# Designs tried in a protein design run: peptides against a protein of PDB entry 6EJA. Part 193

Target 1, 276 residues: chain A of PDB entry 6EJA
Amino acid sequence: VEYMPANPVRIAFVLVVHGRASRQLQRMFKAIYHKDHFYYIHVDKRSNYLHRQVLQVSRQYSNVRVTPWRMATIWGGASLLSTYLQSMRDLLEMTDWPWDFFINLSAADYPIRTNDQLVAFLSRYRDMNFLKSHGRDNARFIRKQGLDRLFLECDAHMWRLGDRRIPEGIAVDGGSDWFLLNRRFVEYVTFSTDDLVTKMKQFYSYTLLPAESFFHTVLENSPHCDTMVDNNLRITNWNRKLGCKCQYKHIVDWCGCSPNDFKPQDFHRFQQTARP

## One batch from the design tools (peptide; made by RFdiffusion4, then SolubleMPNN)

Design b2_p29_5_s3 (from b2_p29_5, 12 letters changed)
Fold by OpenDDE base, seed 2:
Structure b2_p29_5_s3 (fold): chain B 276 residues (1-276), chain A 29 residues (1-29)
Amino acid sequence: as target 1 above (276 residues)
Amino acid sequence: PDYTPFPKYPLTPEQQEAIEESQKLLDEE
């Protein structure tokens, strides 16, 4: 039996895209588009062709917008967090977009099941935040993620500068960089001036793959910690053989694993009731 | 440094329910 919410949640989907994968993006967009949700797309500053393509889409749909600002983003770059944070601020300032949840998407993962099921579930747990933790030894996670290392994003490269200490009194956590955050928590992250948010924003501005840990850590150490749900409701295509190679060593002074992009046939796992 | 993993405190009933229900959705795939 599916829950039918009286006031269904509306989702702000944030897409951070780069390169020349316009066709792939188009396929994903078609798969996830719904008239009741909102789509905010950031295109890498260097991806002008893709930007033009995305702009075409945004002009066709009133609930699709492209960031007027564009950052140069790299895999594992600290700028990715900046992109999310700025996007969150923008979305909060868009009074004509009454979204309830923030969800980031990539071609490597997407929400499970159907739009109706997702909306029903999130409507039932409207006050929760969904972040998937690594579920392993935390010390190992810190080491593997390089959280105890200082990184600087400069000239399209993440430079490892040296060692650093984890802030005292902070329980660091992380895992998937794909999450579902409610508006209340996004507001907190965006506008709070408390010591936690301030320090974490600073800390993670020098962090490799910050999105995999920032929101986890902030949430778990915040007054909103009781809203944490250790699940991100995502289908992720993991292939260690392909994804755990040091493919990005040329741009990051670190090695890590990345999920694989879904193929067109994989999108059948997520269906929309209303598509363009 | 204290690297205590979350949660530090027992999960609320609502958290537990949400986790269980979310997992059900995943398991149905």
Scores: peptide ipSAE 0.484, ipTM 0.819, DockQ to the pose 0.017; fails the geometry check
Fold by OpenDDE base, seed 5:
Structure b2_p29_5_s3 (fold): chain B 276 residues (1-276), chain A 29 residues (1-29)
Amino acid sequence: as target 1 above (276 residues)
Amino acid sequence: PDYTPFPKYPLTPEQQEAIEESQKLLDEE
C-alpha cells in the first residue's frame, strides 16, 4: 500500500565497505541517498584509500558519517556482527539523528523499489522487524550454516575448532543477513541485559556468518517476537555459479554461498524520487 | 521440506498483513 505518511520514518543506513571500489560505492550511494535519511559507513581497517574517499563524501553531507573506529573484517567473520552491534550503539547515541529503522547495505544488496515506496511501507509497519528466514528445514540450516560448530576469528581467518551444542530452549533461525530493524528492537539488542541477549552475543561470537542468524534468533526468542516479518524487502544479486564455489576457503574453514556485487547497470532497480 | 519455527503462536493480524504487503512489493519487480 502506497500513501503519503503523516509521520514518515527515517532510516539509518549502515554500509560496511572494503576494497578499492570507490567509484562503485559512489554510484551506489547516489542511488540510495536521500536527505531525510542517515548514512553510517564503516570502512575496513585495511582499506585506507576507500576510507579517504568516504571521508570526503561524509564532509559534503550532514547526514553521512564514517565510523571513527575501523575493524578488519573478513568474509564470514564474527567481526561483522561486532561491526553491526557497535554501529547500532553509535547510532542510538547520536541524539541528532532521529532514525526509526536500521537497514544494512552493501554492494550486493539494497532496498527494493523507490525511496517513497520503502518509506511508505515502513511507516505503515513501523513497529515490525523485517528478517527473511531460510525457509528450509531447520536442522539442515543448522548444518549448512555450521551453527553446531565452534569458530574462532583469528589472523584474518575463521578457524573451526570443533563441535558445540546449541543452547537449550532457544529456537534458532536465520536466513538473509540483510534486514530492516526498528529502533525499539535495536535498543533491546544493544542495551538489554537479559539472559537471551547475553547468551546469544556470546554464542555468536564464535559463529560463522553470524549476521545471518543472530538477529533472527534473538528476535524470535525475545519479548519482541510478535514483530517478526519474514521478508526483508531486498534486491539481492545472486549468481549461483559464481557465488557457491567455496571461494573463501583461504579465510574460512567452511564452504558457503555469497551474493555478488551489483554492477552499475543494476542500480536502475532502485530510484530516488527526491534527490538533493 | 519447509520449516518455519516462528512464530510459536499464530501470526498476529498485523504480521500477516505485513507479510502479504511486503510480498506484493517484491512481486512488482
Scores: peptide ipSAE 0.495, ipTM 0.817, DockQ to the pose 0.017
Fold by OpenDDE base, seed 1:
Structure b2_p29_5_s3 (fold): chain B 276 residues (1-276), chain A 29 residues (1-29)
Amino acid sequence: as target 1 above (276 residues)
Amino acid sequence: PDYTPFPKYPLTPEQQEAIEESQKLLDEE
């Protein structure tokens, strides 16, 4: 789909950043920035220098804001889901930002093609939600992800406490932790008091890599299940895959695989019509 | 072996179309 929509969707991009790589973040920001979209940035509580740099950027653009709250996040931590959920709530309360889609971004992936193509596509399918599933054996996925294990985030570490049961009647799914969610579904996740949302929020509070499974599972078991599209419109950086090593064993009682960050040269595939 | 956990029911025409069109965009890369 490459037509110009009459009512183009506007996107809320959510960035969760940490460290001191301000120059890299700036380059990425320039690559994804567009005047018609919105950018909400969370900076890790421990990254004060980066926070100051991001604040400076936010003051230069009216469609860029920084979270007034900051969490200490770790790789695979349950706090990442909390960060997304709180960001969603904040964005829903921003009445001056009429966004239609929620899209999370990191240096590990970026939207496909150009802004025009992305907007055209999402405008055509604005009632859909885009989450990429693992596409493999589900039992293996559960084991590999440790979904049948109980984790506790404490002192910058994910502690494995023991085994747990997956809630009855719930079809668990997951895959990529990068997704495109429409405003309607975000509203449902944020404000619904039904048993599904309540149970899943509780369950995933003790889950490793919760963002890779929470939204998939909630959507597929919800009244909005008919809006699921098994594709997240992302290009993931696998060309320099480090393999499935326990590189994060020092902060997580688990071993997993993580894609590598994109370099600035990788963003040539995503072009903006308007850049800062 | 491949596994498709979702959907449990047949895809709606809109879902099917969205999947196909999204894949076309990805294949152009």
Scores: peptide ipSAE 0.506, ipTM 0.820, DockQ to the pose 0.017; fails the geometry check
Fold by OpenDDE base, seed 4:
Structure b2_p29_5_s3 (fold): chain B 276 residues (1-276), chain A 29 residues (1-29)
Amino acid sequence: as target 1 above (276 residues)
Amino acid sequence: PDYTPFPKYPLTPEQQEAIEESQKLLDEE
């Protein structure tokens, strides 16, 4: 499985961070940092102290940048997808950063194995996209995720507005919100003006936990569908499956969540704010 | 409503290989 690639892939790591977890972030950053990769960090609009700290890091490393824009994100919020999409656009416009893969990370998430092993693997399968599906009844998944419900993110809350229909002809899928996407697919998602991408962007802008389903659904219904690999190379998510709870109803008018990505630590992060 | 899950089409040999190899990586951890 491991080999020395002649043309090793370079990874754009996108970190979406918030709260006061500066030490955890620093530890994670040091653990995943490599001079050949790129790191693009979004700090929640409310996390000013953390933002200052991250800026300091970015000034020390040429391959680390912080988003000039900042969003206020909440757990399950549609704004998370917006954050990823805008980050993708930014990264594609950075011509001085020739990355091959997009990988999103949280403070509690680590890629599998060593950097060398990860790079070797991705270099071997550089044309593939790695997204883990829920692996259960799809109809149940849709219901539990509330994909047939309309949500609006406003005032740091996901408001359930009513029912909606899934677009006709779309095969909906989802699972983990942690994924590894190749540059080509990211380009497609970012710049395509076809009906699929356009409709899905609109659809998922009113979706709860959109990152758990958007990229899966777009990929599987796109001309790139034959690049789907049902595995996101996240050990922690598969070894630590947790049941969905309704403990965050004060933030979201729904109890649905993906067991594959259910991490209490992540939920707490979305509620944290950092002040100077 | 009937929602068809992935895969919509038969897996390519490359997809199948990638799935198998990725799983091997996970199993070794």
Scores: peptide ipSAE 0.498, ipTM 0.820, DockQ to the pose 0.016

Design b2_p29_5_s4 (from b2_p29_5, 10 letters changed)
Fold by OpenDDE base, seed 4:
Structure b2_p29_5_s4 (fold): chain B 276 residues (1-276), chain A 29 residues (1-29)
Amino acid sequence: as target 1 above (276 residues)
Amino acid sequence: PDYIPPPQYPLTPAQKEAIEESQALLDEE
C-alpha cells in the first residue's frame, strides 16, 4: 500500500555550492526541483561566476532564493556551520515559505528516492529528525574528529590552537554532515536561549567539521532527543567507507577520520582562491 | 580525558518504526 499523505511536507533544500560546479549544480537542481519545495542556495563568497549563474536561476523560480550574504568557506571550516545556522534563521523568517523540513545538499549529493517517495516518507515521520551517527566507538570518534581540540578558522585555514574540554554534562555524538531536520527542531536550534544551545553554538564555532557533530549533539542532549532517527536517508553516504585521512594539512591542522569517504574532488571545491 | 558517551535512550515506538522503514527504503536500492 503506497502512502499518500493528505498534507504533504514541503522541504527547504539548502544548497551550499562553490567553485565552478555549475553543470553539476544544474543537474542536481533539475533532479530535485519541485514547485512545492523551497530552495535556498548559498554560493561561496569567492565563487562569483557561480553566484551569477545561481542568481539567474533564482530569478526564474519563485521558490528559489540565494542568500544575500555569502561566506568564504573551507574544508572542515567552522564557517560551514555558520552558513547552515544563518540559513536556518533566514528560512524561519521567510513567512511566505511554509517549509516543514530542512535538508542540506551539495552539488554532488542527491536524495535517495523520488520526490514522491521522499515526501511520503517525511510526511509520515514529520516529527522526526534524521541524523546518521558514526556507528563506532564514541571516544574514538571524539579523538579522530578532534572534538577535544580547539580550532580557529582564519585566513582560509583551520588553525589548531590547543586542547579543550567537552562541556560538562554533554554527550557528544556525530556522524554524517547530511541530515534532515524538521522545522520544530530548527526553530529550537535557532531561537532557543537555553544553556545547551548557547554552549554548543559557542563550542562548535571552534570545531573542525562542525556540521558532522553539532546537530547530533544538540538534538541528543535536548528535549527533542526522542525525535532522533539514526538514518539520514542518503544512499551516497550510506555506501561511503569510513576512513582516516590526512590529505589536507594545508587547509587544516589535523589528521582525522571521516565517517564519509570524501573524494579529493569533493574538497577541491573548498580549495578556492584566497579571500579577496 | 573523561568523555561522556552518547546517551542511550530507549527508543520510542515511533522511532523504531521510523528506523525500520527508513532502512527498508535504503535496502530497496
Scores: peptide ipSAE 0.431, ipTM 0.799, DockQ to the pose 0.016; fails the geometry check
Fold by OpenDDE base, seed 2:
Structure b2_p29_5_s4 (fold): chain B 276 residues (1-276), chain A 29 residues (1-29)
Amino acid sequence: as target 1 above (276 residues)
Amino acid sequence: PDYIPPPQYPLTPAQKEAIEESQALLDEE
């Protein structure tokens, strides 16, 4: 149901970008930008040209910031989770940015419908967390994701070290690494010192594609489990035929799938009230 | 090793409503 909320939610969009595709990023940014939201951008440590371009954008908009720290990230790398976690901490410490939801974005996905519809929906369900599960056999998911395997990120490569066990008493879940998390849950993940969060952070530091499972697993095993919504409101440009051919073996000692980047023509699905 | 599947039930009324409405938004596209 579309309505104008009295207290509309404000969104912190987190973008983790790499490479040299500054124009593509600019197009995506224009498509998703709104003056009422916040944008926090991490640029890969190796992408200096892109970093310079993004810095220029951040200087033009008060609600756009770039991470002062930069990590070297690889496809499937455990460092991606570290990037999100650090970004969450940073965003929580930004008292001048009163965001209500954390939403991660890439060139391969972006929110459905219009900004007004998204805001209206999230404002109605501001106490919920939106993570899409795989919807299949969980044991199969664990095997395919390599969750029962130990990985080490080193020298721009994910090394498979051996087998491991899933922590006892933990219900593991996962699916899409694109999610919408409310501030309360982000606070929990960031600052909680309970056994669940501590153990999961450790466990997933040696995990392939950790963002596809970490937040699902933590949420479902946490006191916030009753806020889980099995949907992420995303449009994904997915081509399984192209994305599932072990094309990243040179980077990761595993086979995985990846979605395709959106093209400019794809961005018509998300309209903003205020664009740069 | 024994894997524990994620909890699917029970869902609260609020969760059910959110799931239904979120899916409706997706279906309208």
Scores: peptide ipSAE 0.415, ipTM 0.796, DockQ to the pose 0.017
Fold by OpenDDE base, seed 5:
Structure b2_p29_5_s4 (fold): chain B 276 residues (1-276), chain A 29 residues (1-29)
Amino acid sequence: as target 1 above (276 residues)
Amino acid sequence: PDYIPPPQYPLTPAQKEAIEESQALLDEE
């Protein structure tokens, strides 16, 4: 994409952060910050030190806000989806933030290239939603993800309760939990009262790693299905040796892989023309 | 388990273009 958009899209970046790595977060923030975008940050309820640090940052920039509510999230927990859904609602209710795209970020997954390139691309395809599918056999995906299993998040643990049925008539899909969603689709997910959205919200409330599948499934079964693009425009720091192990077995009654956080040397993956 | 695999719908021209262009951006990295 090599053009200057007449009406450039503005992005709401949503960050869900936890732990004590405030310096790393600060470096990441500097790498992704731009004055034309918006940043909405959720800090885990248990991460008070980090919360204080993030609040300090938010006070310095008018386009940075911290969620007034805080959830105790765990790896693979259903509460992560709740966090995204609530943040979407909040962002839609912020009339002073005219964002066009919702993009979630972590230290493990960054948008590609530069801000200008990202904005140019999304401005050209502002009616599309970008979700990367697993690219494998769907039955295998369902089994591997445990979508046919019932989970309950309780006491900082994902308990596997038993088997369940996938709702009839629903085409399940999923893949990356990093996505780029346009405002229109976010509005649909947030405010629609149709059976699809209602049932899927209920279904995924008891799902392991729900963000990897919820938005894919809802989109593909919705009237907005023709807006899906099987790509999320992300650079992921994936090291199988480090990330693909049962390191979270004490938290989740399941095993899976997780990408690794980027280090400072990886920040060139997404460059801004204007930094704080 | 009871599930329905994703149906194979024809992609719109806009979707095809977006996929191709998005992939091109990734390949340049």
Scores: peptide ipSAE 0.427, ipTM 0.805, DockQ to the pose 0.017
Fold by OpenDDE base, seed 3:
Structure b2_p29_5_s4 (fold): chain B 276 residues (1-276), chain A 29 residues (1-29)
Amino acid sequence: as target 1 above (276 residues)
Amino acid sequence: PDYIPPPQYPLTPAQKEAIEESQALLDEE
């Protein structure tokens, strides 16, 4: 018998989707859907077909909504962070959705185990934020991530403009762009007007792959730093060998690597007790 | 340019527990 908390946390899952992967999205959705959680889906502005499909799904479930705004997001683009930040704001303004955790999802990273296990765990540690750090030399991370470089997102491209300095007094960190953030921290990030949040939002608006570092950096330099847990409770599929190539050179003036997407057979790692 | 590494502050018991338990969940399969 699995432990059931008396006051189980409710999760706002945020999905940022693009392209034509309707079937994949549907499979993922079925795998992660639970009536007690909330699902907020952003569809890339250019993905109209997918948007229509997602809208259809949202009409079938009261706890599924689609962002009324849509951004043109690109790999590594600063706009991804903007998407998350705006989604956070939206979710905080949804008074009818009493969520406790913000969790972003993609096909490349999947929550671990069962819903019951996840909920039980998060209910026990509801005051914590779960961010996975790179676990390597930070200077090397900064260089590889291009954090010391200035980027501008324009015309669906990340332009490298030049070098920049890391803000003084800020301990930069990062790693996985998949995280579990509690509502309190999301509120802080969304509404705080302190120097940290303000400066970091500005800094990361010119950052490549900002979601991999923004929340880590803000959290660790904030009054909420003691809530950080260096684990994002995700399973990344590395079964397929992907060479690190400059496959996104056409989009970004940088070279990077991406994890593998999950296949349908990989979804057994997260089981739901209640599925649509 | 010199970079500031992430702060190394002592983890609270709750953080330690959360890390351990989270890792345990990951290690189940």
Scores: peptide ipSAE 0.446, ipTM 0.809, DockQ to the pose 0.017

Design b2_p29_6_s1 (from b2_p29_6, 9 letters changed)
Fold by OpenDDE base, seed 2:
Structure b2_p29_6_s1 (fold): chain B 276 residues (1-276), chain A 29 residues (1-29)
Amino acid sequence: as target 1 above (276 residues)
Amino acid sequence: LPITVQDLEGVTVGFFGSDTEVPIVGGDL
């Protein structure tokens, strides 16, 4: 028997999707769909087929909407952060959607726990933000992420323009670009006019893989810093033994990597995770 | 320091499996 909260949290799921894998997305959507949650879907500007499919879904469910704006994003592009920031603003302006948590997902994600378990957990910790840090040498992280380098997204490429300095007085952090953020923090990121948010938005508009660091950095330097949980409640299949082959040199002027696909042999890892 | 899930529940929990992108490993070209 699971704990049933008296005031269960409601989740805004932001799905950033691209390509043509409509069946995969549909399966994932059905797996995470609940009438009490909200689903805001951004389809890459180039993925017209998928957009048409997603629009059909949105017409069938009142708690599913598709972004009227669409961006053409590339791997590591600064536009991904813009996508999240704009979606956050949109969601906050939707007064008819009283969501409590922001969770970003892709078509490659899949739930490994029940909705009740997720809701119970987040309801217990509704004032917390869940971001996973890299957990290593921060200087090394900055260097490897290229945070001390200036990038420009243009013509479907991340151009390295030169070097830059990390802003003084800012403790930079980062890790996974998949997180769970409470509404209060999202409101802060969206509407705050303080120097931290303003400067970081500017800084990360010229950053490679900005979503892997922006929210971590803003949170840890904000009045909400005590709400951070160093866990994003995700399982990512990353086999370090395979190394990095810098798969994205054709897209970015930097060495980037992606995790491996899950295989049936990897399923045992899911069973090792504890339940709330 | 950030709070860990162990601090909250005494165990590590996971809700989503993902093949999502990870931080850059290689660095400068």
Scores: peptide ipSAE 0.241, ipTM 0.752, DockQ to the pose 0.147
Fold by OpenDDE base, seed 1:
Structure b2_p29_6_s1 (fold): chain B 276 residues (1-276), chain A 29 residues (1-29)
Amino acid sequence: as target 1 above (276 residues)
Amino acid sequence: LPITVQDLEGVTVGFFGSDTEVPIVGGDL
């Protein structure tokens, strides 16, 4: 028997999209769309065609909105974090959208469970935040992520300026830049004026791939630290042998990896996950 | 220590598949 929540959570899906893959986005959108959720879509500033397409969709659904502002995000850029932070602020200021969870998605994401299953699970654990940690040695993570390096986003490039120190007294963590955050924590990140949030926003404004670490670090060092669940409820096809070829060196002064497309042989990975 | 989903339900759950092309840092140049 599937759990049916008495007070089901409502989700704010933040879609960060770019390029010209309008058909793919449309298919994904239809797969995740539900009348009780909210969809806030940011289209890259350079993707005008996609923006026009998304605007058309937003006019058809009352629970779909497009960001009035648009950023030109680059791979690894600090501006991606800014995009999320601004979208969070916008969503909190939308008093007519009573959302309970923040979930970020791209056009390459797709649901592997039903909406009812997702809602049931999040309703059961509505006080938790779901972020996936790297699961490795933290010192190695810091080094490999370049967290001890200072970066500047300028002219569509992430420039490495030099070395920096990790703030004292801060337990740095990170992993996936895909997460599920409850409204309470989003409120804290958005409106808190404490030293942690203030300093971390500054620190991560000069960080490479900040979304992979910012929310983890803030959460673990915050009064909300006990709400962290080391799982982002995602299945990602990581193949470092194929995806770690320093393919982004033309954009960032660092080498990175990316997930690979799922193949039929990877289907078993979906079977390893249990249904809520 | 962060709580795991296994700690919550004793099982691993997933809701979204991801084939993103978003980079994760792998090392220095």
Scores: peptide ipSAE 0.291, ipTM 0.778, DockQ to the pose 0.154
Fold by OpenDDE base, seed 5:
Parts: structure tokens; sequence; C-alpha cells
Structure b2_p29_6_s1 (fold): chain B 276 residues (1-276), chain A 29 residues (1-29)
């Protein structure tokens, strides 16, 4: 029944995890694990117990590795983008891991389709990049994201330093910080020395929630712009009424929002998603 | 303009459920 691709894609799953969610992570990992894929796990520098647990997993599977470096990431912090960028570089330097797609996940994610379905879909569209845009007015997005503001991550806080200008000639976009990127685009982001990549890396190093906008912006302004698919293949339990309470004001000089955790009664939302 | 999944195959698909962070909605404190 499933489409069998002649050259199935292999996925590099990058897991960025923190806290004490060992059981949840273990469950998620077991659900997404496959021998043909690769798993690169970054554990927050402050999460030592979780790090030990993840190391145990990495010792059991040859296709699971843990970042030798660890960052102390905060919600909305610029260091999250650094984490992804460094992970991308590491993965590209691992010549023994021939991955085709980069997929980032957290411990709060869970697969709702089979591996075969995922592989079949991505194999069919292996030349595409999957990023979800905000779907609203871009000017409003810029304002709400604080992209016209300068932020500095320091002392576990995102300090708002002042106003800044968005670089001219750049079409800014963004949305979800969860995406699926093909190896070719990751190579471009990692190794390109063109003005776009250089300037955007600098710009987004002082950006709040940079991962929600960096890859969108770089892709859309790059020679790879025609490869963008406005869909990240994720289902998010978003309820502003319940999930947006400006709960991160103690970490960031800005109001942010988080979705609600999925409950058993929310499962119907997964069923509404068509299978590939 | 970015392509939609509907442009590719006429359906909307999803592979992962996520409770992760979403874009900032607010503004100045």
Amino acid sequence: as target 1 above (276 residues)
Amino acid sequence: LPITVQDLEGVTVGFFGSDTEVPIVGGDL
C-alpha cells in the first residue's frame, strides 16, 4: 500500500531537549527510532540528569550521538539558533552519516504517521524544504516578533537593548521554528560565504526566537527560494486563550506564547490530518 | 511564493504532533 521509493531518504533527527523529561523523551525516541535514520541530541547544559540518560541511549545505538558541546539555552534565546547551526555543521562533517533531511524535534513532539509514510513523502519531495510561515500580515509579524528590536542573550536573559533596522533588500519571513530541511539547503546555510548568509547570521544573533525566522528568511532570499513549501508537517495544539499568558516575561523582555500540551481528548486533531 | 502541500499533492499532511513553542504574539511589556 505504501509507496516504496527507489532511493529512500535518510533523516537526521536533531533533538533539542532540556529539563527532566526523560520518560517523555524515551517514549518519543522509541516512537521515531529507525535503523536507517540518524539521531543527534543536544541536551541543555543545565540538564545533567537528562544528559546522562541520553548518553545511555547513545551508547546503545550506533546511529545515535550526543553533542559533545552543550549550550545553556533559554526560551526565545538566540543560542537556540546557534545550537541548530552548530548541529548542522556537525552533521555535515559526519561523513559516515549520509542523511538527506534535517528534522528538529523536542521532547514534546510525537509522530502521528509511520516512518514509512514519512520516508515515502520526503523521498517524493526530496528537493523541497518545509517551513511554515506565519500566514498573517508581514508587518504585523515583524512587530510581534520584535524583529525590529535588538536583543542580547546574556545571563540567562534576553535583554532588549533598543531598536534596529531590518537589512534593506531582504524579504523577512518566519513562523514555526520546527521545519524539515534538505541537505542541500543545510549545506548552503552552513558553508556559504555570500552576503545573505553572512549578514543574516549576524542579524539573527541578536534576534528574539531567531529559529522562527532565520531559515525562512535565508531560504526565501537565496538561490534555493523556489524549494520552499509552506508547511512544516506538524500539528500544534495552539490555543491562545489558554496558552498565551506572557509567561516568559521573566526570561525575555518581550511577551511570548506557548501552545498547550496535548491531552487524550485532543487526539481528534491528529485524526483530522490526512495521511500522505 | 512558497509552495503549499496542496500544490504538491492536493492534500494536507502532518507527521508530528507538537507542543513546542510558537511565535511570539505579544509585544512590548
Scores: peptide ipSAE 0.270, ipTM 0.775, DockQ to the pose 0.158
Fold by OpenDDE base, seed 4:
Structure b2_p29_6_s1 (fold): chain B 276 residues (1-276), chain A 29 residues (1-29)
Amino acid sequence: as target 1 above (276 residues)
Amino acid sequence: LPITVQDLEGVTVGFFGSDTEVPIVGGDL
């Protein structure tokens, strides 16, 4: 249900981009750009051409900034979580950007609803956090994600060092690394010194694909646990038969599965989830 | 327990489509 909010939420879009798809990024950016939102863009350290292009965009809009730091975010790397955490800190320190929600996007994302619809929805549920769980057996998820294994990111590789224990008393969860988080929870994750946040930051600094599980786990074990919505408002083209071929062994000491590119015949899925 | 969008509005909603390359892990080597 849509309505016109009296106090519309303002969104901090964090774009994590890499490669050379400048045109694609430009198209996506234009589709999501609004003067009332904020855009914080991290370009992979290796993508200098794209970085130059993004800098040009940032100079044209006052509500667009580029991270002064850049990381080399390999597939499955722990550095991806570091990227998000640092961007969160940066955004919280930007007192001139009064954002209410944190939304991460890539150059491959595209809006399937209008900005007004998104703002209306989030304004209605501004106290909620939107994270999608895996929807499977949790023990299997832990095993398949390698959460009981210790990884080290070094030399553009995720090295498996050995086994580890999941901290006692922690309910581990995860799923999609694409989410919508409210400012209050981001503040908690960024500045809390409680045992949960401290331990989880340490734990996930040695985790494969940490962004798929860190925020889920922290939220569900935190005082903010009642704010979780098991939906990230995203549609991902997933076909395990096509995307799960252990194609990332050259990057990580683990077998990975990847979502697939959308095809024209997949468009019907957008329509199904975009119904009013 | 986490709630669903259906719990909020009785419908499934989506706002973004994605062809991301960030997947879940399939298993051990």
Scores: peptide ipSAE 0.294, ipTM 0.785, DockQ to the pose 0.151; fails the geometry check

